# Peptides against a protein of PDB entry 3ESW: the designs that were tried, part 53

Target 1, 322 residues: chain A of PDB entry 3ESW
Amino acid sequence: NNIDFDSIAKMLLIKYKDFILSKFKKAAPVENIRFQNLVHTNQFAQGVLGQSQHLCTVYDNPSWHSIVLETLDLDLIYKNVDKEFAKDGHAEGENIYTDYLVKELLRYFKQDFFKWCNKPDCNHCGQNTSENMTPLGSQGPNGEESKFNCGTVEIYKCNRCGNITRFPRYNDPIKLLETRKGRCGEWCNLFTLILKSFGLDVRYVWNREDHVWCEYFSNFLNRWVHVDSCEQSFDQPYIYSINWNKKMSYCIAFGKDGVVDVSKRYILQNELPRDQIKEEDLKFLCQFITKRLRYSLNDDEIYQLACRDEQEQIELIRGKTQ

## One batch from the design tools (peptide; made by RFdiffusion4, then SolubleMPNN)

Design b2_p13_4_s3 (from b2_p13_4, 5 letters changed)
Fold by OpenDDE base, seed 2:
Structure b2_p13_4_s3 (fold): chain B 322 residues (1-322), chain A 13 residues (1-13)
Amino acid sequence: as target 1 above (322 residues)
Amino acid sequence: SENEKLVKELLKK
């Protein structure tokens, strides 16, 4: 009896798919209890949940995508992408075009579009006056600032003219298209929306030690790629641990399809104590939120994402950014 | 998927 190895392979693949899909079924009552207990008893878990409720879905707004695309100089962007793609991209196949697009968006955003704001310019003295600004502290938003999801406003006094300048920390990314200035939070917030507006698969990465960046899923590289708009950085996850010698404890990625602990990608040295939550509880939390985000997906989508998740976990264990 | 390729490769051995 010739063992039909192809038939056996197909049957094993079906059983494997069914096994993977079984892990993404609705949470058992015990898992729901564990989740509720965890988020009620652990502040870090509550923080991760709270962030997931915003960051996993807020950027999936078609009206915002349209506003972004109408605001950017698309002619310049695509001209530059086409120019770089024409040099080397044809040899690597069509999937590399999106990597060139993300690289150009990083360039465009940092060089042409957005401004770093350590201190605001004086509203009275005009441009390039930030050196004259003294911080007076922070306060709540006024009635106008509150329209744009503003949690805090930094207050500055000009040493030259004595006038007060307000620097509202807007969380509305559409307002950031107008203001075109901020720190890592504003940069990452708007840049995440920009990448999403091009139909890209993007995650927002939160670092506990006061930094934030993006990850983009490259179809060419077949992995999640580090993207930092502040640094104009593509595929340089080492910049924080190695170049900055930054100490870090947690990096959590938030996307529409999941929440993932990506600490192993970025924390290469100078690891701080991971004492905010048990590792098993963090893993459970991320998996539980991820399952919830996928409840509306079909079996094929769930299976594809689960395969991607497994590959990412293997990558994170191997430490090989190929 | 790469896992499907791996499973197929493992079954060919």
Scores: peptide ipSAE 0.019, ipTM 0.506, DockQ to the pose 0.131
Fold by OpenDDE base, seed 3:
Structure b2_p13_4_s3 (fold): chain B 322 residues (1-322), chain A 13 residues (1-13)
Amino acid sequence: as target 1 above (322 residues)
Amino acid sequence: SENEKLVKELLKK
C-alpha cells in the first residue's frame, strides 16, 4: 500500500486552513453573551472596547491623509530618506525603504515639526515664556475649542503680565497639524495619523501607566516594530522597562485589523499587578474585538492575518525577534 | 506560519 504522502499533505493543509478560518467565523450566541456581560461588569473591558471603537478606525480617513501629506515637507522627507537609503547601498524597491521612511518621519516630527508642551507660552508675552506660567487648573472647552474634539482645557496665568493662557487638549489630529504642540497623547495621536497617511500598517499602543506609542509592521523585518515619536525611537521596546525603569501593568495595541495585548513586548521588568481583568477574559475580549474588525475580510485576508498573529504570539512567547 | 512551513515541507516530501 503506497501511502500517497502528497494526498495526505494536501488534506492536512485544507483541514488546517479550515480550522484557522473557523476561529474567525461570526461569534456564537454564547460568545456574544460572554462579551456583553464582560463589558457591562468590568470597567477595564469597557475601556478597551471604548478605545477600540475609536482607535481602530479613526485613522482610516482618506481626507485626513490628504491634509497630512499637504502639510508635511515631503520634499525634505524623501530627500533625507533617499540619501540614507542610497548611502547604505540598497536597491530601489526593497522593503527596507519603508524602515528608512519611518526613521526619517521620527526625526522630522521631533526635530522640525512638533514641540513638547509642559506649559504653554504666554499668549501675551510671546515665545519662551512658559517659565512664567502658573497652572490654575482645568475646565471644559469653550465654543471654539469644542469644534476640535477637546475634552479638557488647562488654564495658566502669566506671573509677568497676569493674563490667562488656555492650553486645550485637542484630540482632533488635524487641529494638531496647526498647533504643533502637546504631550505624549497629542504626539502619538498625530504621529499615528502621519504613519497611516503613508499607507503603513500601524497600531496605537495604550499603556495603562500614562504613556502611548505606535507599532509599525515592517515588511522587511516581517514583524511589528516599536515606534515612539516622543523619543524618536525605532525598534527599542525595552526603553520603558529598562531605560526608564517604568513600572507597567498593561500595554494594548489598537489597529484596523485587531486588538492585541502586547504587554510581553514592553513589560520586561517592574511588572505591576494585572488585577483589572482576568487574563482569560482579556484574551477573550481582544480576540472577540479582532474577529469583529475582520468580519468584512475574505478567507485569504483572514488566513494571512491569522498567520501574522500566530507569528507575533510566538515572538512574544520566545522573547526573540526572528 | 511555522505550521504553514511545516505543511509546505511535508508537501515537498
Scores: peptide ipSAE 0.022, ipTM 0.503, DockQ to the pose 0.160
Fold by OpenDDE base, seed 5:
Structure b2_p13_4_s3 (fold): chain B 322 residues (1-322), chain A 13 residues (1-13)
Amino acid sequence: as target 1 above (322 residues)
Amino acid sequence: SENEKLVKELLKK
C-alpha cells in the first residue's frame, strides 16, 4: 500500500487548523462562570481585565493616528530610516525596513521629541528650573486638566520664586503630543500610539513593579521584540532583571488581538513571589480575554494569530531570546 | 508557519 504521505499531510493540516479554530469558538457556559467568579473574587484578575478593556482598544483610533502623523517630522524620520536601510537592509530583505523604522522612532522620540520629567520646570522661571522645584504632594485634576483624562496632578513649589507649578499626569496621548513630557507612563502611552500610527503590531507591557514598555511584532525576526522608549531600547528584554537588578513578579502584554503573560521574557533573575493569582487561573484569564478580542476575526486571521501565539509560547519555554 | 514547516518536516520522515 503506497501510503500517500502528501494526502496524509494535507489531512493532518486540515484537522490541525480545525482543532485550532475550535479553541476560538464562543466560550462555553462553564468558562463564562469561571471567568465571572475569577474577576469577582480575585483583585489581580479584576485589574488585568480592567487594563485590557482600555489598553487593548484605545490605540486603535484612526483619528489619533492622523494627528500623530501630522505632528511628527516624517521627512526626518524616513530620511534617517532610508539612510540606515541603504547600508545593509537590501541584503536582509524588505521586512527589516520596519525594524529600522522602530529603531529610528526610538531615537527620534527620545532625542528630538519627548522629554523625561522627574520634576517640572517652574512655570514662572522658565526652562531648566526643575532643580528648584519642591514636591508638595498630589491632588485631583481641576476643570481644565480633567478634559485630558487626568487622574492625578503633582504639585510643586519653586524655591526661587515661590510660585506653584502643576504637573498633571495626563493619560490622553493627544495631550502628550502637546506637553511632550512625562515619566515611564506618559512615554509608553504616547510611544505605543506612535508605533500604532505606522500600522505596526504593538503590545503595551505592564509590569506589576511600577514599569511599562512596548513590544513590537517584527516580521524580520518573526517574533515579539522588546521596545522601551524611555531607554531607547530595541530587543533588550534583559535590561530590567540583569542591568537594573530589578525584582519582578508579573509582566502582562496587552494588544488588540490578545493578552499574554510575558513574564518569562523579562524575569530572568530575582523573581518575586507570584502570589496574586494561581498560575492556572492567570493562564485561563489571558486566554479567555484573548478569545473575546478575536470573536470578530475570520477563520484565517484566527489561525494566523494562533500560529503566532504557539511560536511565542515555544520561544518563552525554550528561553532562546538570549 | 513554523508549525506547518514542522508538520511538513515530520511528514517527510
Scores: peptide ipSAE 0.017, ipTM 0.479, DockQ to the pose 0.128
Fold by OpenDDE base, seed 1:
Structure b2_p13_4_s3 (fold): chain B 322 residues (1-322), chain A 13 residues (1-13)
Amino acid sequence: as target 1 above (322 residues)
Amino acid sequence: SENEKLVKELLKK
């Protein structure tokens, strides 16, 4: 009997696809109970859920994308991308153009568009007066500041004129297009929206040890790529653990299609205790939220994303074995 | 996908 190996291969691929799709079916009652118990009893799990409810969906706003594209100097950006692509890009194919775009957006954002703000300038004395500013503490937003999703306002006194300057910590990324200043939170928030506005597949990465950055899915590299707007960094996941010698416990990526523990990509040394949640419970939580985010997708979309997820998991395992 | 290629390769062995 000539074993039709091609027929067997097709049947196994169908069964494999069905098996993968079965993982994304509606959650069983026992899984819902486990999820509810986990988020009610574990503070870290509740925090991850709360972040997912905002970060996974907030940047998928077409009106915001239009405002971003109208605000940026697109002529300058594309001129610079075309210039860099013309040097080396023709040999590597069309997919590399998007990597050049992200690299230029990093340059443009840091050099031309946005400003790091340790302390604000004095509203009365004008530009380059931040050296004269003394922190007095933080307050709640006033009636105007509250319109722009502001949770905290830092208060500063000018040592020269004695006047008070307010530095609102705005979470509305459209307001950040006007203010064009902030720290890692404001930088990452607006830069995530900028990348999304170009139609890119982007995740927001939260680190428990008070830093945030992006990941971009490169079609050229066929993987998630580290992107830090504060550092003008592309594909340098080692900068925190190695260059900064930073101690870290958790890095969680939030995107429209899922929540992923990406700690293995960034925590290369000086790992802090992962004592906030059981590893099995964190894995379950991220998978459960990811499953919910994919409920409206068709079988082909679910399968493609699941294949990408598996490739990422293999990459993350191999990175720790180096 | 890489997984489909791997499954096809595993089936050829």
Scores: peptide ipSAE 0.019, ipTM 0.489, DockQ to the pose 0.142

Design b2_p13_4_s4 (from b2_p13_4, 7 letters changed)
Fold by OpenDDE base, seed 2:
Structure b2_p13_4_s4 (fold): chain B 322 residues (1-322), chain A 13 residues (1-13)
Amino acid sequence: as target 1 above (322 residues)
Amino acid sequence: SENKKLVEELLKK
């Protein structure tokens, strides 16, 4: 009896696919109970859930994508991308084009489009007056600021003219297209939307120690790539731990298709205690939210994403930042 | 590029 190895291989692949798909079926009653208990008893878990409810879906807005694309200088961006691609990209294939696009978007955003704002300029004295600004504290938004999802407003007094300048911390990324200034939160928020507007697969990375950045899935590199708009950084996950010597405990990535603990990619040294949640409970939480985000996907999409997840987990274990 | 075509199609909607 000639063992049809091809038929066996096909059958094993089918069984493997079915096994993987079985893990993404609707949560068992016991998993729902565990999830509810976890988010009600653990503040960190509640925070991760709350962030996922916003960050995983907010950027998947076609109307916002149109507004972004209408606001950016697309002719300049694509001219620069095409120029860099023409040098080396043809040898590497079409998949590298989006890596050049992300690199140009990083350049364009930092150099041409958005401004870092430690302190606002004085509304009365004009540009380059931030040095004269004294912080008076923070307050709630006024009626106008509240229209743009503003949680807090920083208040500054000008030492030169004595006038008050308000720096509203807007969470509406469309308002940020107008204001074109902020700190790491505003930078990452708008830049995440920008990347999504170009049809890219993007995650928002939250660090517990007051920083935020993006990840982009490179089809060329076949992995998630670190992207920090503030730093104009592409594929430099080490900058926080090594260059900044930053101490960190948690880095959580939020995307449309999942929530992932990416701490191992970024926390290379100076690890702070991970005492906010049990590791097993965090893993469960991220997997549970990820399953929920995938409930509407077909079996092929679920399988492809599960393969991607497995590759990422292997990468994170191996510590190979290539 | 496929990406540029996609973006151009998105702008036409």
Scores: peptide ipSAE 0.286, ipTM 0.899, DockQ to the pose 0.015
Fold by OpenDDE base, seed 3:
Structure b2_p13_4_s4 (fold): chain B 322 residues (1-322), chain A 13 residues (1-13)
Amino acid sequence: as target 1 above (322 residues)
Amino acid sequence: SENKKLVEELLKK
């Protein structure tokens, strides 16, 4: 009896694919009940759901991509990318070009385009007057500020002229193309949109301890790469835990194709208690939202994404970026 | 690069 090993291997591969695809089918009634109970009873779960409803889809706006590309100095950006790419002896068409593009976008954004705003300059006294500004507190947006998805406005008084300066915390990334200033929230929001406007696979990473950054999927490296616009950082996930000695509890990545707990990539030391939700419930929540985001995808797309997810999970367990 | 061509094609739409 010649065992047809090729036939057995093909059958096993089919069964494996079917098994993987079965995990991404529509949620069973029991899973829907578990999800509803979790988001109604756990505040952290409700927060993750609320963030996913915005962050997973908001950047997939073709009109915004056009406005971004029209606003950026594309000639300067591509000139710099082409220069560094050619200097390192790469051939045209190599997947590594996108890594050079992201590195130049980090440089361009921090050095040429956007500004950090601890305190605003005085609207009356002009540039470099932030040292004269005293915080008075925060208030709701006015009628003009409300047009740009503004949740809060920081109020400052100038110690020199006595005038009031408003610093609206805009969540509209198109308004941020005009204002070109903010803190980590505004930086990450606009930079996420910029990366998406170049057709890149990007996730927004939320850290519970008041920081935010991006991940980019490098086709050259075949993995998710840490990207922080505030730090001009590429592939340095250790900067928070090691360089900053930051204490952290949760890092959650939000993308069009899924929600992933990426805490293991960034929390290398100084871990804070993960007491906001049960680990099993967080895993369930992220998987459940991810399934919902993939409901319109075909079996081949689902299978490819599932293979990528498993590779990422293996990476996160091994602690080795291959 | 394929990416530059893709962006140029996106800007032409």
Scores: peptide ipSAE 0.020, ipTM 0.534, DockQ to the pose 0.015
Fold by OpenDDE base, seed 1:
Structure b2_p13_4_s4 (fold): chain B 322 residues (1-322), chain A 13 residues (1-13)
Amino acid sequence: as target 1 above (322 residues)
Amino acid sequence: SENKKLVEELLKK
C-alpha cells in the first residue's frame, strides 16, 4: 500500500489547525471558576486584569488616530523616512519601510515634539525656571483637570516668586498632544497612540519596577521589537538589565489581540523574586484574557495570531538559553 | 509606500 504522504501531511495540518482553534473556543465552566477565583484572591492578577481592560482597547480609537495624524508634521516624518529608505531599503524590500518609520517617529517624538518634565517651569516666571521649583506634594485634580482623566496633580512652589505651579498627570493622550510634556508614563501613553495611528501593531509593556515602553511587530524582522520613546531606542531590549543594571521581576505586554508575559525578553540579569503569583496562574491568566480579546475574530485570524504567539514563545525560550 | 497610502486614506475619513 503506497502511503500517500501528501494526504497524511494535509490531514496532520488540518488536525493541527483544529487543535489550535480549539484552544480559543469559549472557556469551560471550570476555567471561568479558576479565573474568577484567581482575580478575587490574587492582587497581582487583579492588577493585570484591570490594566488589560484599559490598555488592550483604549488605543483602538479612530477619532484619536485622526487627531494624532493631524497634529504631527507628517511631511517632515515621511521626508526623513523616505530619505533613509532610499539608502538601503530597496534592497531589503518594502517591509523594512515600517522599521524606518518607527525609528523616525522615535527621533521626531524625542527631538522635535515631546519634552521630559522632571519639574515644571514656573507659570509666572516662564520658560527654563524648573530649577527654582520645590515639590510640595500631590493632590487630586480640580474641575478642569478632571476632564482629561487626571488622577494626580503634583504641586510645586517657585523659590523665586513664591507662586504655586500645578503639574497634572494627565492620562488622556489627546491632552498630552497639547501639553507635550511628561515622564515615562505620559511618554509611553502618547507614543503608543502615535504608533497605533500609523496602522502599526503595537503593545504597551508594563514593568512592575516603575517603567513602561512599547513593542512594535516588525513585518521585516517578523517579530516583536522593543521600542522605548524615552530612550529613542529600537530593538534594544537589553538596555534595562545590562545598561541600567536594573533589577526587575515582571514585564507584561498589553495589546488589542492579547496579554503576554514578556519578562524573558527584558530580564537578562538581576531578576527579582517572582513571588506575586504562581507561574502557572500567570500563564493561565494571560491566556484567558487573550482568549477573551479574540472572541470576535474568525478562524483564520485566530490561527495566524496563534502561529505568531508560538513563534514568540520559542524566541523567548531561546533568549534565556544564551 | 503602502504605509503612507494607508495614513493618507485614514486622514480622508
Scores: peptide ipSAE 0.234, ipTM 0.880, DockQ to the pose 0.015
Fold by OpenDDE base, seed 4:
Structure b2_p13_4_s4 (fold): chain B 322 residues (1-322), chain A 13 residues (1-13)
Amino acid sequence: as target 1 above (322 residues)
Amino acid sequence: SENKKLVEELLKK
């Protein structure tokens, strides 16, 4: 009996696809109960859920994308991208072009566009007066600041003139296009929107130990790539654990298509206790949220994303063996 | 926006 290996391979592929698709069907009642119990009983799970409800969808705003593209110096950006792309001898149409774009956006954002703000300048004394600023604490937003999704306002007193300067921590990325200053939160927030505005697949990475960055899906590298706007860093996931000796417990990536524990990519040493949630419950939570985010996708989209997820999980497992 | 279309066209090349 000639074994029709092609027929068997096709059958196995169909069965495999069906199996994958079955995982993304509507959650069973028992899974819903488990999810509800988890988010009601575990504060970390509730936090991840809350972040997912915002971060997974907020950047998928076509109106914001237009405003971003209208605000950036696109001519400068593309001129620099094209120059570096041509210099390295790449042909038009290569998937690597988007890697050059992200690298230029990192350069442009840090060097030309946005500013780091440890302390604000004094509103009265003018530029380069941050050295004279003493923190007084934080307060809630005023009526104007609240229009721009401001959660907190840092208050500073000028040692020279005695005036108070407010540093509102805006979460509205469109307001950040105007203010052009902040810390890691503002940097990552606006930069995530910028990357999304160029049609890129981007995730927001939250680290529990007070840092945030992006991941970009490189079609050239066929993987998620670390992107930190604050550091002008591309594909350097080790900078936190190795270069900074940062101690970390959790890194969670939030994207339109899923929530993923990416801790293994970034926590290479100095791992803090992962005591906020059981590992099985975190895995369940991320999968459950991811499943919800994919409910409206077709079977082909679900399958392609599941293949990407599988490759990422393989990558994340292998990274600990180096 | 015209810019968005341009970017979308540039990224497809």
Scores: peptide ipSAE 0.062, ipTM 0.785, DockQ to the pose 0.015

Design b2_p13_5_s1
Fold by OpenDDE base, seed 2:
Structure b2_p13_5_s1 (fold): chain B 322 residues (1-322), chain A 13 residues (1-13)
Amino acid sequence: as target 1 above (322 residues)
Amino acid sequence: NEEIVKELLEKLK
């Protein structure tokens, strides 16, 4: 009996697909109870849930994407991408074009579009006066600032003219297209929206130790790629642990299709204690939120995403496959 | 995963 290996292969693939899909079915009552208990009893879990409720969906706004594309110098961006692609991109295939686009967006955003703001310039004295600014503290937003999802306003006094300058910490990324300044939070918030506006698969990475960045799914590299707008960094996940010698405990990625603990990608040394939640509970939490985000997807979409998840988990365990 | 399964199947051939 010639074993029809092709028939067996097809049957195994079908059974495997069904098995994977079975994991993404609606949560059992016991899982719902575990989830509710976890988010009610663990502050870190509650924080992750709260972040997921915002970060996983807020950037999937077609109106915002249009506003972004209307605001950016697309002619300059594509001119630069085309120039870099023409050098060597044809040899690597069409999928590399998107990597060049992300690299140009990093350049454009940092060099031409957005400004780092340690201290604001004095509203009275004008540009390049931040050195004269003394922090007085923080307060709540006024009525105008509150229109743009502002939680905190930093208050500064000019040492030269004595006037007060307000630096509202806006969370509305559309307002950031106007203000074009901020710190890591504003940079990452707007840059995440920018990447999303080009139709890219993007995650927002939250680090517990007060930094944030993006990940982009490269079809060329067939993996999630580190992207930091503040650093103009592409595929350099080591910069925090190695270059900055930063101590870190948790890095959590938030995307439309899932929540993933990506700590292993970024925490290469100087690991801080992971004492905020049990590892099993964090894994459960991320999986549970991910399942919820995928409930409306079809079986093929769920299967494709599950394959990506598995590949990412293998990558995170093995390290960068050279 | 399909490629891995295909590759595994090719190795079983």
Scores: peptide ipSAE 0.017, ipTM 0.529, DockQ to the pose 0.100
Fold by OpenDDE base, seed 1:
Structure b2_p13_5_s1 (fold): chain B 322 residues (1-322), chain A 13 residues (1-13)
Amino acid sequence: as target 1 above (322 residues)
Amino acid sequence: NEEIVKELLEKLK
């Protein structure tokens, strides 16, 4: 009885693929009920859902990508990438070029393009006057500011001239291409769009303890890579827990193809209580949203993404990128 | 993971 092991292997692979694909079928009525109950009864779950409805789709705008590419100094960027690639990249293959691109975009964004704004300069006194600014509080946007998805405007008084300066917290990333200043929210928002505009796989990472950053899927490293535009940081997920000694509870990644709890990548020590939701319910929520985001994909795309998801989960369990 | 499945199948040969 010559057992055709090759035939058995092929059959097992087919059955495995079918099993994986079955997990991404339309949710059963019981799963829909569980989802609805969870988002209606748990505030953290409602917050994750609300963020997913924006962050998973907003950056997939071809018109915005064109505006970004027209605004950036592409000649400078590619000149610098080519220079760094010529030093080290030839030995590592073509896929490493994208890692050099992301590293240059981090440099360019922080050093040449965008500015950190603790306090704005006085509109009347001009540049380098932020030291003279006193915060008066925050208010709603005016009619002009409201055109650019502005929820809050910080108000400052100049100690020198007494005039009021407004610092609108714009959420429109196209407006940020004009203003070129902000804090972690504005930095991460625009930088996420910039990376997307180069055709990269990017996720927006939200930390409950008031920080945000990106992840980029490196074809060279074959994994998700930590990217923080504020810190000009590439592949340094430990900076928050170790370097900053930051206490954290949740890190959630939002991308076009899924929502993933990436807390294990970044929370290495000083873990705060994870008491906002049951772990099983958070896992269910992220999987449920991920299924919905993939409903329009074909079987091969679903399978490829599922394999990538499994590799990431193994990585997170083993702590290989920490 | 397809690679894991392939590895397992190779071990079964």
Scores: peptide ipSAE 0.017, ipTM 0.548, DockQ to the pose 0.118
Fold by OpenDDE base, seed 4:
Structure b2_p13_5_s1 (fold): chain B 322 residues (1-322), chain A 13 residues (1-13)
Amino acid sequence: as target 1 above (322 residues)
Amino acid sequence: NEEIVKELLEKLK
């Protein structure tokens, strides 16, 4: 009996696809109950949910993408990308071009576009006066600042002139195109939008220990790539644990297609206790949110994303960040 | 993973 291996393979692939798709069907009542109980009883879970409701969708705004592209020096960016791409002898149309684009965007953003702001300059004394600024604390936004999704305003007093300078922590990335300054939050927020504006698959990575960065899905590398705009860093997930010797407990990636615990990519040493949620509950939570984000996708899209997820999980388990 | 299935298929050939 010639076992038609091709027929068996096709049947296995069909059954496998069906099995994968079955996981992304509408949640059972029991799963909904578990989810509701989890987010009501666990503060960390509630935080992850709240972040997902914003970060997974906010950057998928075509109007914002247009504003970004109109604001950036695209001629400079593409000139530099083309120059570096040509220098390395790549052919036009290779998937690697996007990696060059992201690297140039990192350069452009840090060197030409955005500014790090530990302390603001004095509004009265002018530029390069941040050294004279003393923090007085934080307050709520005023009526103008509130228009730009400002949650908090840092208040500084100038030691030279005595005037108060406000540093609003804007969460509106369009306002950040104007202000062009901030810390890791503002940097990551706007840079995430910038990358999305180029049509890239991007995730926002939240670290519980007060840092944030991006991941970009490289079609060339066929994986999620660490991207930190503050550090002008591409594919250096070790930077926090190794270079900074940072202690970390959780890194959660938020994208349009899912929420993923990416802690294993970034927490290579100095792991802090993961005591905020049970590992099983976190896994369930991320899967549940991911499932919800994919409800409108077709079976082929769901399957392709599930394959990508599986590869990422294998990568994260093996600890082989190449 | 389609690649795993393909690899398994290749091993079965």
Scores: peptide ipSAE 0.028, ipTM 0.510, DockQ to the pose 0.106; fails the geometry check
Fold by OpenDDE base, seed 5:
Structure b2_p13_5_s1 (fold): chain B 322 residues (1-322), chain A 13 residues (1-13)
Amino acid sequence: as target 1 above (322 residues)
Amino acid sequence: NEEIVKELLEKLK
């Protein structure tokens, strides 16, 4: 019996593809009921849903991409990328160019473009006066600040001149192209948009313990890569747990094509209790939201993304990126 | 899994 292994292989691949595609069909009524009950009864689930409704779609704005590309020094960026690629990139293949681009964008953003703001400079005294600023608290936005998706405004008094300086916490990334300052939230928000503006696959990673960063899908490395604009960090997921000795419970990645619990990539030690939701319910929630985000995709797109998801899950289980 | 299946198929070969 000449077992036609090639025919069996083809048949298995077809059946496998059909099986994968079947998982991304419209949700069954029972799944919809489970989802609705979960988001109405669990605050953490409601929070993840709310974040997904914003973070998964907000950066897919072509008008914003154009404004970003017009604002950045593209000549400098590409000059630096080309220089680094010319040294090593030709031997490793064309896909590595994008890794060099992301590394240069990290450098450019931190060194040339954006500023960390613990305290604002005094509006009256000018640059390098933040040391003289005393926090008075936070308030809601005024009429002008409210135009730029401002949730809160930090208020500071200058110890030297006595004037009040407002530090609005803008969530509009286009406004951040003008202000060019902030903390981890503003950094990650604008940097996520910057990466998206270059046509990259990017996720926004939310950590429950008050930090945020990005992931970029590297075609060269064939995986999701940790990217932190604040730290100018590329592929260093260990920095929080190991270098900072940070205690963490949840890391959730939000992208246009899905929501993924990436806690296993970043929580290497000092894990806090995961008591906000049942693990099964969190897994269900992320899968359900991901399924909804993919409803408009064709079968080939769904299949490719599902294969990528499986590879990521295997990576997260095996710990191979350590 | 497609790569795993391909790798497995190459090994069966």
Scores: peptide ipSAE 0.020, ipTM 0.513, DockQ to the pose 0.094

